# Designs tried in a protein design run: peptides against a protein of PDB entry 4N7V. Part 71

Target 1, 222 residues: chain A of PDB entry 4N7V
Amino acid sequence: TLRSITSPLVAHRLKPIRQKTKKAVVSILDSEEVCVELVKEYASQEYVKEVLQISSDGNTITIYYPNGGRGFPLADRPPSPTDNISRYSFDNLPEKYWRKYQYASRFVQLVRSKSPKITYFTRYAKCILMENSPGADFEVWFYDGVKIHKTEDFIQVIEKTGKSYTLKSESEVNSLKEEIKMYMDHANEGHRICLALESIISEEERKTRSAPFFPIIIGRKP

## One batch from the design tools (peptide; made by RFdiffusion4, then SolubleMPNN)

Design b2_p16_8_s1 (from b2_p16_8, 5 letters changed)
Fold by OpenDDE base, seed 1:
Structure b2_p16_8_s1 (fold): chain B 222 residues (1-222), chain A 16 residues (1-16)
Amino acid sequence: as target 1 above (222 residues)
Amino acid sequence: SELEKELEELSKEYEE
């Protein structure tokens, strides 16, 4: 099943973006819907032959073929749906569209990993918790030039000298020099605080049922 | 941007 290989994409709170590649254009719209436009070249003109429009929660996929499959000239936005529209739920999406959905999902996930959810300014650093899940990326930009990037899979450290290395295990983290350990400790504390705030704010957001609280900024730049 | 570069790399996995 599609669910066994990917979860429904979540595009909530993402800013609009349009990325053109060789054979496709992927967009996050102002509506937070995601569109995959399949592009074909004919007579030196690019045409959109197929569009997958995915709801912001990833659960509804609308597929249409502009001009009965003849295509619509590529523009600065996806073509409007036509009369030949197919609508699917995530669990009922035909297998032939799974790869395209996966592409959209990974696209959104990558954008989420670069989208600030919580920005927290400490005495020593700017901390940023990103939108991706599970295991949101966490970046720490120390004012003295040190940078730490935490993901679910690794921790990247960039020292003042520009030296960069990646830590993939706890043993490697524990073997860090004392000076670097101080930065790591601060990063971890900032991370803990951001996660705690995320939980609290999310709960209040649920109760209030209003406009989203995120993204949010805590503290001030020094 | 860095994001655009990473998105370009991602696209290669699905266009080749």
Scores: peptide ipSAE 0.372, ipTM 0.898, DockQ to the pose 0.870
Fold by OpenDDE base, seed 3:
Parts: structure tokens; C-alpha cells; sequence
Structure b2_p16_8_s1 (fold): chain B 222 residues (1-222), chain A 16 residues (1-16)
């Protein structure tokens, strides 16, 4: 099943973006829908032959073939759906479209990992919790030049000297110099606070069912 | 941008 290889994509709160490649264009629209346009070239002109339009919650996929499959000239936005439209739920998506859905999902996840959800200014650093999940990326930019980037898979450290290295185990973290451990401790505290705030704010959003509270900025740069 | 480069690399996995 599709669910065994990916979860429904989540494009909520993402800013619009359009990325063109040789064979495809992937877009996040103002509506927070995601579009995958299949591009073909004929006589030095690019045409959109197929469009997958995915809802912001990833659960609905609308597929259409512009001009009855002849294609529509590539433009700065996806072509409008015509009469030949198929609509699928995530669990009913035909297998032939799974790869394209996976591409859209990974695209969105990458964008989410670079999209601030919570920005928290401490006395020593700018902390940023990103939108991706599970295990959201967390970046700490210390005002003195040190940077720490935490992901689900690793911790990257950039020291004042510009020296950069990646930590992938607890043993490596424990072997850090005492000076770096101090930065790590601060980063971890900032991370804890951001996660706590995310939980509290998300609960309030659920209760009020109002417009999204995120992204949020907490504190001010000293 | 860095994001664009990463997105470009991602796209290569789906063009073959």
C-alpha cells in the first residue's frame, strides 16, 4: 500500500514555492495545495502533460491531463483543470501515481525542514524549531558565531573558528570539549522550551479552531 | 539558494 511507504504529506502553513526541473515542476500554491506537473518537450517548447494536485493535508489527489493529454504550454503556474479530472483519496490512489506522490511528499518534507515554526530568542542565541515532523529540525544560532543544527539523524556543530563536524551518537556528544558542551546544553534547553511551547500552543489551536497561531516569534534579539 | 539545490538533488532521484 501507499501508506506502507509514505504518510500523507502536510503542507499547512508553508509559503508558496515553485521548483522547475527537467521533467517536472513542483509547486506549493497559495492555497497550500501541492502540484506536480509532468513536463514534456516538443519542438523546443515545454508542455505540461499531467498534473497531480494534492490537498494541503495530503488526503485528496486530483489528477488531470491538460488538453486531453496533448499538453498545455508550461507557464508560471499549473494549468487549470479541465473536464477530464480524476479524484482519489490517499488510500485509493492508483499505484502508477505512487512515485510522483512520494516525490511531492519528500519535497514538502524538505521545505518543512527549512520553514520556521517557532523562533525563540534567548540571551545567547536565536533558536528555531522547524515545521517538519516527526523530530523537527532545530537550529541554534549563537550570537558569538557558534551554530548547532539538530535533526532526527544527527547534530551538526559549527564552531567559532569555522570548524564544522557532525555527531551521530551519544558517545560522540559526550566526547565534546567542555566549551562546546556549554553550547549544547543551552541548545538543548532552548529545544525543550520550543517543544513545550509547541505543545501548549497546538492544544490551544485545537480548542479554539481558529486561524493558525504558527509561525510564532518569542522574545527579541538582544 | 541552498533549498533550491537540495530540491534539485531530490528531483534527480525521480527522473531516472
Amino acid sequence: as target 1 above (222 residues)
Amino acid sequence: SELEKELEELSKEYEE
Scores: peptide ipSAE 0.381, ipTM 0.900, DockQ to the pose 0.850
Fold by OpenDDE base, seed 4:
Parts: sequence; C-alpha cells; structure tokens
Structure b2_p16_8_s1 (fold): chain B 222 residues (1-222), chain A 16 residues (1-16)
Amino acid sequence: as target 1 above (222 residues)
Amino acid sequence: SELEKELEELSKEYEE
C-alpha cells in the first residue's frame, strides 16, 4: 500500500514555492495545496502533460491531463483543471501515481525541515524547531558562531573554526570534547523547551479553533 | 539557496 511507503503529506503553514526540474515542477500554492506538474518538451517548448494536485492535508489527490493530454504550455503556475478530472483519496490512489506522490511528499517534508515552527531566543543562541515530522529538525545558532543541527538521523556540529562533523550515535555524542558538550547541553535544553511549548500551544490552538498560532517567535535576540 | 540545492538533489531520485 501507499501508506506502507509514506504518510499523507502535510503542507499546512508552508510558504508558497515553485521548484522546476527537468521533468517536473513541484509547487506549494498559496492555498497550501501541492502540485506536481509533469513536464515534456516538444519543439523546444515545455508542456505540462499531467498534474497531480494534492490537498494540504495530503488526503485528496486530483489528477488531470491538460488539454485532453495534449499538454499545456509550462507557465508560472499549474494549469487549471479542466473537465476530465480524477479524484482519489490517499488510500485509493492508483499505484502508477505512488512514485509521484512520494516525490511530492518528500518535497514537502524537505521544505518543512527548513520551515520554522518555533523560534526561541536564549541567552546564548537562536533555537529553531522546524515543521517536519516525526522528529522535527532542530537548529541552534549560537551567537558566538557555533551551530548545531539536530535531525532524526544525526546531529551536525559546526565549531567556531568552521570545522564540522556529524554524530550518529549516543556514543559519539558522549565522546565529544567537554567544551562542545556544553553547547550540546544548551541545545538539548532549548530543544526540550521548544517541544514543550509546541505541545502547549498546539493544544490551545486545538481548543480555540482559531487561526494558526504557528509560526511563533519566543524571546528576543540579546 | 541551500533548500534549492537539496530540492534539486531530491529531484534526481525521481527523474530516472
């Protein structure tokens, strides 16, 4: 099943973006919908032959073939759907579209990993919890130049000198120099606080059913 | 940008 490969993408709160490649254009729209445009070139002109329009919650996929499959000239936005539209739920998406959905999902996930959800200024650093899930990326930019980037898979450290290295296990974290451990401790504390705040704010957001509370900025740069 | 570079790399996995 598609679900065994990926979860429905989540594009809420993401800023619009349009990324063109050789064979496709992926967009996050103002509506927070995600579009995958499949591009073909004919006579030095690029045409959109197929469009997957995915809802912001990833659960609905609308597929259409512009101009009855003849294609629509590539423009600065996806072509509008016409009469022959297929609409699928996530769980009913035909297998032939799974790879394209996966691409859209990974695209969105990558954008989310670079999209601040919570910015938290401490005495020593700017901490940023990103939108991706599970295991949201967490970045710490220390004012003295040290940088720590935590992902679900690794921790990257950039020292004041610009020296960088990646840690992939607790053992490696434990083997860090004492001075770096101090930065790591601070990063971990900031991370904990951001996660706690995320939980609290999300709960309040759920209760009030108001406009999104995120992204938020907590504190001020010293 | 860094994001654009990473997106470009991601696209390579799906253009084959």
Scores: peptide ipSAE 0.374, ipTM 0.897, DockQ to the pose 0.859
Fold by OpenDDE base, seed 2:
Structure b2_p16_8_s1 (fold): chain B 222 residues (1-222), chain A 16 residues (1-16)
Amino acid sequence: as target 1 above (222 residues)
Amino acid sequence: SELEKELEELSKEYEE
């Protein structure tokens, strides 16, 4: 099943973006829907032959073939749906479209990993919790030049000298120099606070059913 | 941007 290889994409709160490649254009629209346009080149002109339009929650996929399958000239936005429109739920998507959905999903996940959800300014650093899940990326930019980037898989450290290294285990973290541990401790505290605030704010958002609270900024740079 | 570069790299996996 598609669910066994990917989860429904989530494009909520993401800013619009359009990324063109050789064979495809992937867009996040103002509506927070995601479009994958399949591009073919004929006589030095690019045409959109197929479009997958995915809802912001990833659960609905609309597929159409512009201009009766002949293709529509590539423009600055996806072409309008034709009269031959197919609509699928995530669990009913034909297997032939799974790879394209996976591409869209990974695209959105990457964008989410670079999209701030919570920005928290401390006395010593700018901390940013990103939108991706599970295990959101967390970045700490110390004002003195030290940088720490935490992901679900690793921790990257960039020291004042520009020396960069990656930590992948607890033992490696424990073997850090004392001066670096101080930065790590601060980063971990900032991370804990951001996660706690995320939980509290998300719960309030659920209760009020109001406009989205995120992204938020806490504090100001000294 | 950095994001655009990473997106470009991602796209290569699906264009082969």
Scores: peptide ipSAE 0.367, ipTM 0.896, DockQ to the pose 0.861

Design b2_p16_8_s2 (from b2_p16_8 with E1D E8K W14Y)
Fold by OpenDDE base, seed 3:
Structure b2_p16_8_s2 (fold): chain B 222 residues (1-222), chain A 16 residues (1-16)
Amino acid sequence: as target 1 above (222 residues)
Amino acid sequence: DELEEELKELAEEYEE
C-alpha cells in the first residue's frame, strides 16, 4: 500500500514555492495545496502533460491531463483543471502515481524542515524549531558564532573557529569538549522549552478552532 | 540558495 511507503503529506502553514526541474515542476500554492507538474519538451517549447494536485492534508489527490494529454504550455502556475479529472483518496491512489506522490511528500518534508514553527530568543542564542515531523529539526544560532543543528538522525556542530562536525551517537556527544558541552546544554534547554510551547499552543489551537497560531516568535534578540 | 540546491537534488532523484 501507499501508506506502507509514506504518510499523507502535510503542507499546512507552508509558504508558496515553485521549483522547476527538467522534467517536473513542484509547487506549494497559496491555498497550501501541492502540485506536481510533469513537463515535456516539444519543438523547443515546454508543456505540462500531467498534474497531480494534492490537498494540504495530503488525503485528496486530483489528477488531470491538460488538453486531453496533449499538454498545456508551461507557465508560472499550474494549468487549471478542465476535463478528464480524476479524484482519489490517499488510500485509493493508483500505484502508477505512488512515486510522484512520494516525491511531493519528500519535497514538502524538506520545505517543512526549513520552515520555522517556533523562534525563541534566549540570552545567548536564537533557537528555531522547524515544522517537520516527527522529530522536528532544531537549530540554535549562538550570538558568538557557534551553531548547533539537531535532526532526528544527527547533531551538527559548527564551532567559533568554523570547524564543523556531525554527531550520530550518544558516545560521541559524551566525548565533546567541556566548552562545547555548555553550548549543547543550552541548546537542549532551548529545545525542551520549544517543545513544551508547541504542545501548549497546539492544544489551544485545537480548543479555539481559530486561525493558526504558528509560526510564533518568543522573545527578542538582545 | 541551499534550499534550492537540496530541492534540485531531490528532484533529480525522481527524474531518473
Scores: peptide ipSAE 0.166, ipTM 0.817, DockQ to the pose 0.860
Fold by OpenDDE base, seed 5:
Formats: structure tokens, C-alpha cells, sequence
Structure b2_p16_8_s2 (fold): chain B 222 residues (1-222), chain A 16 residues (1-16)
């Protein structure tokens, strides 16, 4: 099943973006829908032959073939759907589209990992909890030049000298120099606070059922 | 920027 290889993408709160490659264009729209455009070149002109338009919650996929399958000239936005539109739920998506959906999902996840959900300014650093899930990325930019980037899979450290290294286990973290451990401790505290705030704010969002509270900024840059 | 490069790499993975 599609669910066995990917989860429904979630594009909520993401800013619009358009990324062109040789064979495809992927976009997050103002509506927070995600579009994958299949691009073909004919006579030195690029045409969109197929479009997958995925809802912001990833559960609905609309597929259409512009201009009756002849293609529509590539533009600065996806072509509008007209006739011969197919609509699928996530669980009913034909297998031939799974790879494209997976691409869209990974694209969105990557964008989410770079999209601030909570920005928290401490005395020593700018802390950022990102939108991706599970295990949102967490970045700490210390004002003295040290950077810590935490993901579900690793911790990357950039020291003042520009020396960079990646930690993939707790043992490696424990082997850090004492001076770096101080930065890590601060990063971990900032992370804890951001996660706590996320939980509280999310609960209030659920109760209020208003416009999204995120992204949010806590504190001020010194 | 870094995001654009990562997005290009991701796209190449699925276009090959």
C-alpha cells in the first residue's frame, strides 16, 4: 500500500514555493496545496503533461492532463485543471502515481524541516523548532557563532572555528569537550521549552478553533 | 541557498 511507503503529506502553514528541475516542477501553493508538474520538452519548449494536485492534508489527490494530454506550456504556476480530472483519496491512489506522491511528500517534509514553527530567543542563542514531524528539527544559532542542529537522526555541531561534525549516538554526545557540552545543555533546554510551548499552544488552538497560532516568536533578539 | 540545493538533490533522486 502507499501508506506502507509514506504517510500523507502535511503542507499546513507552509509558505508558497516553486522548485523547477529538468523533468518536474513541484510547488506549494498559496492554498497550501502541493502540485507536481511533469515536464516534457518539445522543439525547445517545455510543456506540462501531467499534474498531481495534492490537498494540504495529503488525503486528496487530483490528477489531470493539461490540454487534453497535449500539454500546456510551462509557466510560473501550474496550469488550471479543466476536463478529464481524476480525484483519488490517499488510500485509493493508483500505484502508478505512488512515486510522484512520495516525491511530493519528501519535498514537503524537507520544506517543513526548514520552516520555523517556534522561534525562541535566549540570552545566548536563537532557537528554532521546525514544522517537520515526527521529531521536528531544532536549530540553535548562538550569537558567538556556534550552531547546533538537532534532527531525529543526528546532531550537527558547528564550532566557532568553523569546524563541523555530526553526532549519531549518545556515546558521541557524551564524548564532547566540556566547552561544547555547555552549548549542548543550553540547546537542550531551549528545545525542551519549545516543545512545552508547542504542546500548550497546540492545545489552545484545539480549544479555540481559530486561525493558526503558529509560527510564533518568543522573546527578543538581544 | 541550502534548501534549494537539497530540493534539487531530492528532485534528481526521483527523476532518474
Amino acid sequence: as target 1 above (222 residues)
Amino acid sequence: DELEEELKELAEEYEE
Scores: peptide ipSAE 0.171, ipTM 0.819, DockQ to the pose 0.877
Fold by OpenDDE base, seed 2:
Structure b2_p16_8_s2 (fold): chain B 222 residues (1-222), chain A 16 residues (1-16)
Amino acid sequence: as target 1 above (222 residues)
Amino acid sequence: DELEEELKELAEEYEE
């Protein structure tokens, strides 16, 4: 099943973006829907031959073939749906479209990993918790030039000298020099605070059923 | 920017 290889994409709170490649254009729309346009070139003109339009929660996929499958000239936005529109739920998506859905999903996940959810200014650093899940990326930009980037899989450190390295185990973290441990301790504290605030704010957001609270900024740069 | 570069790399994986 599709569910066994990917989860429904989540494009909520993401800003609109349009990324063109050789064979496709992927977009997040103002509506937070995601569109994959399949592009073919003919006589030095690019045409959109197929469109997958995915709902912001990833659960509904609308597929259409512009201009009766002849294609529609590539423009600055996806072409309007044609008369022959197929609508699927995530669990009923035909296998022939799974690869394209996976592409859209990974695209959205990558955008989420670069989209701030919580920005927290401390005395020493700018901390940013990103939108991706599970295990959101967390970045710490110390005002003195040190940088720490935490992901689900690793921790990257960039020292003042420009020396960079990646830590993949607790043992490696424990082997850090004392001076670097101080930065790591601060980063970890900032991370803990951001996660705690995320939980509290998300609960309040659920209760109020109002407009999204995220993204948020806490504190200000000294 | 960095995001655009990463998006290009991702696209190449699915366009091959």
Scores: peptide ipSAE 0.160, ipTM 0.814, DockQ to the pose 0.856
Fold by OpenDDE base, seed 4:
Structure b2_p16_8_s2 (fold): chain B 222 residues (1-222), chain A 16 residues (1-16)
Amino acid sequence: as target 1 above (222 residues)
Amino acid sequence: DELEEELKELAEEYEE
């Protein structure tokens, strides 16, 4: 099943973006919908032959073939759906479209990993919890030039000298120099605080049913 | 831009 290889994408709160490649254009729209446009070249003109329009919650996929499959000239936005559209739920998406959905999903996840959800200024660093899930990326930009980037898979450290290395296990973290451990400790504390705040704010957001509270900025740069 | 580079890499994975 599609669900066994990916979860429904989540594009909520993401800023619009349009990324063109050789064979496709992927977009996050103002509506927070995600579009994958299949691009073909004919007579030195690029045409959109197929569009997957995915809802912001990833659960609904609308597929259409512009101009009855003849294609629509590539523009700065996806072509509008025609009357001949197919609409699928995530669980009913034909297998032939799974790869494109996976691409859209990974694209969205990547964008989310670079989209601030919580920005928290400490005495020593700018901390940023990102939108991706599970295990949101967490970046710490120390004012002295040290950077720590935490992901679900690794921790990257960039020292003042510009030396960069990646840690993939707790053992490696424990083997860090004492100076770096201090930065790591601060990063971990900032991370904990951001996660706690995320939980609290999300709960309040749920209760109020108001406009999204995120992204949020906490504190001020010293 | 780091994001653009990563997006390019991602695209290459799905366009092969």
Scores: peptide ipSAE 0.171, ipTM 0.820, DockQ to the pose 0.827

Design b2_p16_8_s3 (from b2_p16_8, 5 letters changed)
Fold by OpenDDE base, seed 5:
Structure b2_p16_8_s3 (fold): chain B 222 residues (1-222), chain A 16 residues (1-16)
Amino acid sequence: as target 1 above (222 residues)
Amino acid sequence: DELEEELAKLAEEYEK
């Protein structure tokens, strides 16, 4: 099943973006829906032949073939659905569309990994918790030029000198120079605080049933 | 743009 290989994408709170490549255009719309446009070239003109429009919660997929399958000229936004519209739930999506859905999902996940959910200014750094899940990316930009980027899979360090390296194990983290460990300790503290705030804010959001509280900025640069 | 570059790489993977 599709569910066995991917989860429904989640595009809530993401800013609109449109990325064109050779064969496709992927967009996050103002509505927070995600569109995958399949692009073909005919006589030096690009046409959209197929569109997958995915709901913001990833659970509904609307597939249509513009202009009766003849294609619609590529524009600055997806063509409106007019012809040959099919609507599927995530669990009922035909297998032939799974690859495209996976592409959309990974696209959204990548965008989420670069989308601030919580920005927290400390005395020494700008900390940013991103929207991706599970294991949201966490970036720390120290005012002195050091950068730490934490993901679920690795930690990247950029030192003042510009030296960059990636840590993939606890042993590597433990082998860091003491100076770098101080930065790591601060990064970890900022990370903990952001996670705690995320939990508290999310709970209040749930209780209030209000508009989204995120993204949020805590503090200000000194 | 780092994001655009990473998105381009992702696209290459799925457009093969």
Scores: peptide ipSAE 0.392, ipTM 0.907, DockQ to the pose 0.866
Fold by OpenDDE base, seed 3:
Structure b2_p16_8_s3 (fold): chain B 222 residues (1-222), chain A 16 residues (1-16)
Amino acid sequence: as target 1 above (222 residues)
Amino acid sequence: DELEEELAKLAEEYEK
């Protein structure tokens, strides 16, 4: 099943983006829908031959073939669906579209990993919790030039000297120089606070059923 | 742009 290889994509709160490659254009729209345009070139002109339009929650996929499958000239936005539109739920998506859905999903996840959800200014650093899940990326930019980037898979450290290295185990973290441990401790504290705030704010958002509270900024640069 | 580069790399994987 599609669910065995990916979860429904989540494009909520993402800013619009349009990325063109040789064979495709992927967009996040103002509506937070995601569009995959399949591009073919004929006589030095690019045409959109197929469009997958995915809802912001990833659960609905609308597929259409512009101009009756003849293609529509590539423009600055996806062509509008007119006729011969197919609509699928995530669990009913034909297998022939799974790879394209996976591409859209990974695209969105990458964008999410670079999209701030919580920005928290401490006395020593700017901390940023990103939108991706599970295990959201967390970045700490110390005002003195040190940077720490935490992901689900690793911790990257950039020291004042510009020396950069990646830590992939707890043993490697424990072997750090004492001065770097101080930065790590601060980063971990900032991370804890951001996660706590995320939980509290998400709960209030659920209760009020209001417009999204995120992204948020806590504090200000000293 | 780091994001653009990573997106390009991702695209290469799915355009083969």
Scores: peptide ipSAE 0.391, ipTM 0.908, DockQ to the pose 0.838
Fold by OpenDDE base, seed 2:
Structure b2_p16_8_s3 (fold): chain B 222 residues (1-222), chain A 16 residues (1-16)
Amino acid sequence: as target 1 above (222 residues)
Amino acid sequence: DELEEELAKLAEEYEK
């Protein structure tokens, strides 16, 4: 099943973007829907031959072929649905479209990993918790130039000198020099606080059912 | 920017 290889994409709270490549254009729209446009070139003109439009929650996929499959000239936005419109739920998506859906999902996940959910300013650093899940990326930009980037899989450290290295185990973290450990301790505290705030704010957001609270900024640069 | 570069790399994977 499609569910065995990917989860429904989640594009909520993402800013609109449009990324063109050789064979495709992927967009997040103002509506937070995701569009994959398949592009072919004929006589030095690019045409959109197929469009997958995915709902913001990833559960509905609308597929259509512009101009009866002849294609529509590539523009600054996806072409409107015209011919051969099909609508599928995530669990009913034909297998022939799974790869394209997976591409859209990974695209959205990557964008989410670079989209701030919580920005928290401490005395020493700007901390940012990102939108991706599970295990959201967490970045700490110390005002003195040190940077720490935490992901689900690793921790990257960039020192003042520009020296960069990656830590993949607790033992490696424990082997850090004392001066670097101080930065790590601060980063971990900021991370803990951001996660705690995320939980509290999300619960309040659920209760109020109003406009989204995220993204949020806490504090200011000293 | 960095995001655009990473997105381009991702696209290359699916366009092969």
Scores: peptide ipSAE 0.377, ipTM 0.904, DockQ to the pose 0.880
Fold by OpenDDE base, seed 4:
Structure b2_p16_8_s3 (fold): chain B 222 residues (1-222), chain A 16 residues (1-16)
Amino acid sequence: as target 1 above (222 residues)
Amino acid sequence: DELEEELAKLAEEYEK
């Protein structure tokens, strides 16, 4: 099943973006829908031959073929659907579209990993919890130039000198120099606080059913 | 832009 290889994408709160590549254009729209435009070149002109329009919650996929499959000239936005539109739920998406959905999902996930959900200024650093899940990216930009980037898979450290290295295990973290451990400790504390705040704010958001509370900025740069 | 670069890499993976 598609669910066995990916979860429904979540594009809520993401800013619009349009990324063109050789064979595709992926967009997050103002509506927070995600569009994958499959591009083909003919006579030195690029045409959109197929469009997957995915709802912001990832659960609905609308597929259409512009101009009856002849294609629509590539523009600054996806072509509007016309006739012969297919609409699928996530669980009913034909297998032939799974790879394209996966691409869209990974695209969105990557954007989410770079989209601030919580920005928290400490005495020493700007901490940012990102939108991606599970295991949201967490970045700490120390005012002295040190950077720590935590992902689900690794921790990247950039020292004042510009020296960069990646840690992939607790053992490696434990082997850090004492001076770096201090930064790591601060980063971890900031991370803990952001996660706690996320939980609290999310709960209040659920209760109020109002406009999104995120992204949020806590504190300010000293 | 780091995001754009990573998106480009992602695209390369799926355009093969």
Scores: peptide ipSAE 0.390, ipTM 0.906, DockQ to the pose 0.903

